# Designs tried in a protein design run: peptides against a protein of PDB entry 6D0Y. Part 40

Target 1, 225 residues: chain A of PDB entry 6D0Y
Amino acid sequence: ETEDHLESLICKVGEKSACSLESNLEGLAGVLEADLPNYKSKILRLLCTVARLLPEKLTIYTTLVGLLNARNYNFGGEFVEAMIRQLKESLKANNYNEAVYLVRFLSDLVNCHVIAAPSMVAMFENFVSVTQEEDVPQVRRDWYVYAFLSSLPWVGKELYEKKDAEMDRIFANTESYLKRRQKTHVPMLQVWTADKPHPQEEYLDCLWAQIQKLKKDRWQERHIL

## One batch from the design tools (peptide; made by RFdiffusion4, then SolubleMPNN)

Design b2_p13_3_s1 (from b2_p13_3, 8 letters changed)
Fold by OpenDDE base, seed 4:
Structure b2_p13_3_s1 (fold): chain B 225 residues (1-225), chain A 13 residues (1-13)
Amino acid sequence: as target 1 above (225 residues)
Amino acid sequence: MKKAIEELSKIAS
């Protein structure tokens, strides 16, 4: 395949087709593998780009990377390294929306057997350890907790299946932090005429409650986070 | 991949 054709194939994967998505991804993985000797750097850059810019296709591209990783383990590693570099760059640039998305992407790579569950647990341990740092802004602590919690819908099941004890520790530390942190309350209109008014809840507390429910439901998503 | 694993655990460091 030509370089331009590769770009087209990568960008358009998952779109309307007469074939199944799975078959298309398998086919594309084969094409990309065959062209790695000539276009490795281009393919790597393209995959990183679409991973970042097309969040609606997150699972498509994580699956594709999973297939490629199975064919070429070294390439899978290079891709993960590139994504980690991008994550670090996003953090340095204070682009937290991109950063959290990249964490979710990396999380889903665990399901695709690209990143090992213990490695992801180690990452989340590192995130939650920020809550124990001294002389740092709370926004830093909050973001890493948010990044952790908001990624669990994509990887929580796998992590608890393989590293339940470690995950429980992370959860305990998270809960402890959430209880002691300073909360920011956003003013909202409330229906005070009702006998049972709904109290306002801080965003991280709300997310925590949602994740706790998800965990209770054995990571079967039945509600929108 | 081993290098990537090490980097994952140090993102917040």
Scores: peptide ipSAE 0.299, ipTM 0.905, DockQ to the pose 0.019
Fold by OpenDDE base, seed 5:
Structure b2_p13_3_s1 (fold): chain B 225 residues (1-225), chain A 13 residues (1-13)
Amino acid sequence: as target 1 above (225 residues)
Amino acid sequence: MKKAIEELSKIAS
């Protein structure tokens, strides 16, 4: 019964209530902390599940994990490790949609003080370093660049505030790769629209332009990317 | 904060 109650609380957090979201999250974090001695594994599994299955609540659950991490550092670490393991499993299974979402989730955990900025920079350095690998399919190189760029709306501001020099290097390497990569898939992915003055831009070039604009705007989103 | 440099820096490996 208590287990079912925990599931209900975790799944329904962020829904309309008489209290503020911040208050509700703080309250839930307290409840979960108190139940960790008896239901640690269940709570961990539940949080991992909702993090993956409810992308519309990404910031709610990253914030919740941030609060839990502040209360119980070890649990926060175990959660991050579980998510990293899931990311690796997704990549092995060629589930790239789940993988990119998990990268985004991990990125937002930096804002919640669960993952350190230097650790995230190191991850992105690792991603962009794939562009320098020899004898690998370009689709592999492209995916890691995509995963990096598509996550920056969630963490770019924090990373540039703390690791600007390293981020500049990553950006330079990314730009260099985008200039030299093959763009043979453009005709297959382009969608014709009568209102567009030019053909659809290649997807990574388009994303790069969007991120450059976001960076120029000091990482303040004016439009949904 | 979780220090995950080793784990995160090896995702693409």
Scores: peptide ipSAE 0.299, ipTM 0.905, DockQ to the pose 0.019
Fold by OpenDDE base, seed 2:
Structure b2_p13_3_s1 (fold): chain B 225 residues (1-225), chain A 13 residues (1-13)
Amino acid sequence: as target 1 above (225 residues)
Amino acid sequence: MKKAIEELSKIAS
């Protein structure tokens, strides 16, 4: 495949096709694997780019990377390393929206058997350990907790299946922090009554409650049509 | 991958 063609294939994967998505991904993985000897760096950069810039295709690209990792473990490792570097760069640049997305992406790579569950647990342990840091802004502590919690919809099930004891410890530490941190009350859309006003809930507390519910539901999201 | 694993645990550092 030519470089331009590879770009096209990577960017357009998951779009409407006569074939199934799974078939297309498998096919693309094969094409990319075959082209690694000639275009490894380009393919790596392309995958990193689409992973970052096309969030609507997150699961498509994590799956693709999973397939590639199965074919070429070293390349999978290089991709993960590249994404980690990007995450670090995003953090350094204070691009926290990108950073949290990248954490989510990495989280989903656990489901795709690219990143081992214990490694992800270690990452989240590191995140939650920030809550114990002294002489740092609370916003830093809050963000890492947010990054952890907001990623659990993508990986919580797998992590609890593999590392439940460690996850419980992380949860306990998270809960402890949430109870003792200063709360920032942000206006929310509410129904106000004179007798029973609906209280505003702080965003991390709200997220925590949502994650607790998700955990209680065994990480099965419920959708209502 | 080993390097990546180590880096994952140090992102917040």
Scores: peptide ipSAE 0.300, ipTM 0.905, DockQ to the pose 0.019
Fold by OpenDDE base, seed 3:
Structure b2_p13_3_s1 (fold): chain B 225 residues (1-225), chain A 13 residues (1-13)
Amino acid sequence: as target 1 above (225 residues)
Amino acid sequence: MKKAIEELSKIAS
């Protein structure tokens, strides 16, 4: 395949097609694998780009990477390394919206058997440990808690199936922090149910309540968080 | 992959 054709295939996967998404992804994985000897760097760059710029296709590209990782483990590793580098760069550039999305992307890679559950648990342990740092702004502590909680819809089920004791510890530490932190009020409209309005609540407290409900529901979503 | 895995636990450090 030419470079232009590869770009087209990667960017358009998951769009309207006569074939199933699963069939298209398997076919594309085969094409990309065959072209790795000649276009590895280009393919890697393209996948990293679409992964970060097309958030609406998150699960499509995590699945594609999962398929590629199964075919070529080294390439999967290089992709994860590239995404981690991008996450670090986003944090350094204070691009926190991109950073939290990348955490979510990495989280979903656990479901695609690209990242091991224990490694993701270790990452979240590192995030929640920030709440124990001294002489740092609360906004730093809050962000890592937010990044953790907001990623659980994508990986919470898998992590509790594999590392329930460790996850319970992380949850306990998170709850403890949320109880003792300074509360701030942010204008927001949160809909918990279609039938009843709810009073305004602090954002992280609201997110915590949503995650607790999700956990109670055995990680089966009833609505988009 | 090993290198990448090790970096995951150090993002906030």
Scores: peptide ipSAE 0.296, ipTM 0.903, DockQ to the pose 0.019

Design b2_p13_3_s2 (from b2_p13_3, 6 letters changed)
Fold by OpenDDE base, seed 5:
Structure b2_p13_3_s2 (fold): chain B 225 residues (1-225), chain A 13 residues (1-13)
Amino acid sequence: as target 1 above (225 residues)
Amino acid sequence: MQKAVEELSKIAA
């Protein structure tokens, strides 16, 4: 395969085909595996790029990475390391929109058997522990809670199946923080009028309620969050 | 098929 052809294959996966998506992904994984000896760095860069630029194909590319990881464990590791590095860089650059998406992407990699559930739990424990930091802006605490909660639709089921006790502790800590945090931005962010039967809640409280409902429904998503 | 706990747990550091 040429570099241009590899780019085309990676970018076009999931589009209309005579074959199933699963078969296409397995086929592509095989092609990429075979080309790793010659195009490893290019393939790695391409996968990182499409993972970031095509959020609508999140599950396609996490699945592809999962298949590649099964074929080549070392490459899977290098990909995860690259994504973690990108997350750290995004945080340093204050690119919080990209950062939260990357957390979500990493979360879905747990479902694809690329990242172990205990590792993700440890990451979320670390995120929620930020709420205990002293002498830091609340916006920092809020962001890590947001990153945690907003990722649970993708990985909450798996984490509770594997680490229910630890997850309960994280939830308890999150709830405690949400009860004690300041909500000074509510008036500025509210778009809905108070006369509506379901007034707009503060964004973290709203997200918390959505996640609690999702948890109650055994992580079966019935409505768009 | 698991990645290092230490790498993930240090993201917020």
Scores: peptide ipSAE 0.113, ipTM 0.849, DockQ to the pose 0.019
Fold by OpenDDE base, seed 3:
Structure b2_p13_3_s2 (fold): chain B 225 residues (1-225), chain A 13 residues (1-13)
Amino acid sequence: as target 1 above (225 residues)
Amino acid sequence: MQKAVEELSKIAA
């Protein structure tokens, strides 16, 4: 495949096709593997770019990377390193929307057998430990809790299956922080009816309640969070 | 991959 054709294939995967998505992903993984000797750097850059710019295709590209990692372990490692580097750069640039998305992307890579569950647990332990930092703005503490909680729909099931004791400790620390933090009103669009009034709730408390319900439901998502 | 694993735990540093 030419470089231009590779770009087209990578960008358009998951769009309408006569074949199944799974078949297309397997085929593309084979094509990319075969072209790594000649186009490794280009393929790596393309995958990193589409992973960041096309969030609606998150699970498509995590699955593709999972297939590539199974074929070429070194390439999988290089991709993860590149995404972690991008996450660090996003944080340094105060691009917190991109940063939280990248945490979700990395979280879903656990399901694709690219990142080990213990490694992700260690990252989340580090995130929640920020709540114990002294002389820092609460917004910093809140963001890392938000990044953790908002990623659990993608990886909570796997982490509890592999590291339930550690996850329970992280949850306990999170709950403790949420109880003692200063709460402020954050406007949100919500459904309201006279028969079932929904009083305004602080955004992290609301997210916490949603995640607690998801956990209770054994991580079976009924509604998109 | 080992390098990547080590970097995951240092994101908040």
Scores: peptide ipSAE 0.111, ipTM 0.847, DockQ to the pose 0.019
Fold by OpenDDE base, seed 2:
Structure b2_p13_3_s2 (fold): chain B 225 residues (1-225), chain A 13 residues (1-13)
Amino acid sequence: as target 1 above (225 residues)
Amino acid sequence: MQKAVEELSKIAA
């Protein structure tokens, strides 16, 4: 395959086809594996790029990487390393939207057997441990909690199945932090009626409630909005 | 992969 063709294949995977997505991904994984000897760096860059720029195809590309990892474990490792580097770069650049997405992407790689559950748990332990840091802005603490919680829809089930005790500890620490942190509400969004007050819930508290519900439902999403 | 694992655990460090 030529480099241009590889780009086309990678970018267009998951689009409407006569074949199933699974078949297409398996086929593409085979093509990419065959081309790794000649185009490893290019393929790596392409995958990193589409992973970052096409968030609507998150699960498609995590699956593809999972398939590639199964075929070439070293390449899978290199990809993970590249994504971690990108995450670190995003954090350094204060690109928190990209950073949180990358955390989510990495989280889904656990489901694709690219990243081990214990490794992800360790990462989240590290994230939540930020809440215990002194002399740091609350926004830093909040972001890491947000990154953790907002990623759980993608990986919570697997992590609890593999590391329930550790996850419970992380949850306990998270809950403790959320209870003691300074909360901000937007007054204009607080609607009050005589019998039914509707105060704006703080965004992390809201997310926490959602995640608690998801956990209670054994990480099965009943509704997708 | 081992390197990646180590890096994952240190993202917030």
Scores: peptide ipSAE 0.119, ipTM 0.852, DockQ to the pose 0.019
Fold by OpenDDE base, seed 4:
Structure b2_p13_3_s2 (fold): chain B 225 residues (1-225), chain A 13 residues (1-13)
Amino acid sequence: as target 1 above (225 residues)
Amino acid sequence: MQKAVEELSKIAA
């Protein structure tokens, strides 16, 4: 495949086709693998770009990377490294929306056997450990908790299946932090004062409640968070 | 991959 054609194939994967998505991804993975000797850098850049710019295709591209990783383990590692670098750059640039999405993307790579569950647990342990840092802005603490919690719909099931004890510890630390952190004054903004059908909550408390419910439901998502 | 794992765990450092 030519370089231009590779770009087209990567960008358009998952779009309307006579073939199944799975077959298309397998085919594309084969094409990309064959062209790695000549176009590795380009393919790497393209995959990183679409991973960042096309959030609606998150699972498509994580799956594709998973397939590529199975074919070429070194390339998979190189891709992960590139995404981690991008995450760090996003954080340095205070681009927290991109950063949280990248965390979610990396989380889903666990399901695709690109990132090992213990590694992701270690990352989340590190995230939640930020809540214990002294003399740092609460926004920093809040973001890492948010990044952790907001990624669990994509990876919580896998992590608890393999590292339940460690995850429980992370949850305990998260809960402890949420109880002691300063919250926005929700009551001042409340339109409804009744507890039912549901109270208005601060965004992290709300997310925490949703994740707790998801956990209780054994990570079977039934409602959009 | 090992390098990636190490970097992953140190994102918040």
Scores: peptide ipSAE 0.115, ipTM 0.850, DockQ to the pose 0.019

Design b2_p13_3_s3 (from b2_p13_3, 8 letters changed)
Fold by OpenDDE base, seed 2:
Structure b2_p13_3_s3 (fold): chain B 225 residues (1-225), chain A 13 residues (1-13)
Amino acid sequence: as target 1 above (225 residues)
Amino acid sequence: MKKAIEELKKIAS
């Protein structure tokens, strides 16, 4: 495939097709694998770009990377390295929205058998350990907790299946931090009833409650529609 | 991958 055509294929994967998504991804993985000798750097850059800029296709691209990793383990490693570099750069640039998304993306790569569960657990241990740092802004501590918790919908099930004891420790440390941290109340629309008012809840506390419920539900998200 | 994983474990460091 030509470079331009590769870009088109990568960008358009997962869009309306007569074939199944799985078949399309498998086909694309094969095409990309075949073109790695000629276009490795370009393909790597393209995948990193679409992974970052097309968040609506997160699971599509993590799956694609998973397929590529299965075909070419070295390329999978290079991709992970590139994404980690991007994460570090995002953090350095204080682009925390991109950073948290990248953490989520990396988390989903665990499900795609690109990153080992124990490695992700170690990363989250490192994140939560920030809460124990002294002489750092609370916003730093909060962000790493947020990045951890907000990623669990994508990887919590796998991590608990593989490393339940370690995850429990991380949860305990997280809970401890959330209890002792200074709370920041964010303005929210409030619904009040005479008998049972609905108070505002701090965003991390809210997220924590949601994650605990998700954990209780065995990491199965329930959708009504 | 090994190198990447080591870096991953030290993101917050």
Scores: peptide ipSAE 0.389, ipTM 0.928, DockQ to the pose 0.019
Fold by OpenDDE base, seed 4:
Structure b2_p13_3_s3 (fold): chain B 225 residues (1-225), chain A 13 residues (1-13)
Amino acid sequence: as target 1 above (225 residues)
Amino acid sequence: MKKAIEELKKIAS
């Protein structure tokens, strides 16, 4: 396969096809594996790029990486290293939108058997430990809590299946922090009425409530009308 | 992967 052809294959995976998505991903993984001896660096860069720029295909690319990791464990490791490096770079650049997405992407790699559940738990323990840091801005503490909570829809089920005790500890620490942190007051956009008693929640409190509900529902998402 | 995992655990450090 030529470099241009590889780019086309990687960018278009998951699009409409006569074959199943799984079969297409297996096929692509085979093609990429065969081309690693000649195009490893190119393939690595392409996968990192699409992972970052095409969030709508997050699960497609995490699955693809999972398949590649099963075929070539070393390549899987190099990919994870590259994504971690990008995450660190995003944090240094204060690009928190990209950073939180990368955390979510890494989280979903647990489901694809690329990153072990205990390793992800350790990462989240490290995130929540930031809430215990002294002489740091609250925005730092808040972001790592946000990154943790916002990633749980993708990996919470797997982590609780494998490390329930550790996850409960992380949740307890998170809850404790949320209770004691300073909350930003946001004025209501609507006129208060007696028939609308529900106040607008702070964004982390709102997210926490959503995650608590998700946990209660055993990590099964349901639509509420 | 071992190296990557060690770095992963220290993102916030």
Scores: peptide ipSAE 0.382, ipTM 0.927, DockQ to the pose 0.019
Fold by OpenDDE base, seed 3:
Structure b2_p13_3_s3 (fold): chain B 225 residues (1-225), chain A 13 residues (1-13)
Amino acid sequence: as target 1 above (225 residues)
Amino acid sequence: MKKAIEELKKIAS
């Protein structure tokens, strides 16, 4: 494949086709593997770009990377390194929307057998440990809790299947933090009170309630969060 | 991959 054709194939994967998505992904993985000797750097850059800029295709590209990782483990490692580097850059640049998305993307790579479940648990332990830091802004603590909770729809099932005891500890620490954190800004943004038909919750409390319900439902999603 | 995973574990550090 030519370089321009590779870009087209990568960008258009998952679009309407006469073949199944799984067949298309397997075929594309084969094409990309064959072209790694000549276009490794280009393919790596393309995959990183579409992974970041096309969030609607998150599961498509994590699956593709999973297939490539199975074919070429070193390339899979290079991709993960690139995404982690991008996450660090996003945090450094205060691009928190991109950062939380990248955490979600990395989380879904666990389902695709690219990142081991224990490694992801360790990352989330590190995130929740921020809640215990002293002399730091609450916004920092809140963001890492948000990043953790908002990623669980993509990886919670797998993590509880493999590391239930560790996950329970992380949940306990999260709950403890949510109970004691300051919520003074909520009243200024609230339209409804608790006794009105649609009372508004603080955003992390709301997310926590949604995740608790998802966990209770054994991670079977009934609606998009 | 090992190097990447070590970096992953300390994102918030």
Scores: peptide ipSAE 0.380, ipTM 0.927, DockQ to the pose 0.019
Fold by OpenDDE base, seed 5:
Structure b2_p13_3_s3 (fold): chain B 225 residues (1-225), chain A 13 residues (1-13)
Amino acid sequence: as target 1 above (225 residues)
Amino acid sequence: MKKAIEELKKIAS
């Protein structure tokens, strides 16, 4: 494949086809693997770009990366490294919307057998440990809790199946933090919203309730969170 | 991958 053709193939994967998505992804993975000797850098850049710019295709591209990782473990590693680098850059640039999405993307890579479940648990332990930091803005503590909770719809089932005890500990620490943190968002928003009969809940408390319900439902989603 | 995993565990550090 030519470089321009590779871009087209990668960008258009998952679109309407006569074949199943799984078959198309397997085929594309084969094409990309064959072209790695000549176009590794280009393919890597393209995958990183579409992963970031096309969030509606998150599971398509995580699956594709999973297939590529199975074919070429080194390439899979390079991709993960690139995404982690991008996450760090986003955090440094205070681009927290991109950062939280990247955490979600990395979380789904666990389901695709690219990142090991214990490694993701360790990352989330690190995130929740921020709540114990002294002399830091609460917004920092809140963001890492948000990033953790927001990612669980994509990886919670897998993590609890393999690391239930560790996950319970993380949940306990999260709950403890949510009980003691200062809640300022609801009071400010109440100026513009009606609270009766359904009072507006603080955004992290609301997310926590949603995740608790998801956990209770054995991580089977009934609607989009 | 090993290097990536080590960095992953230290994102918030």
Scores: peptide ipSAE 0.386, ipTM 0.928, DockQ to the pose 0.019

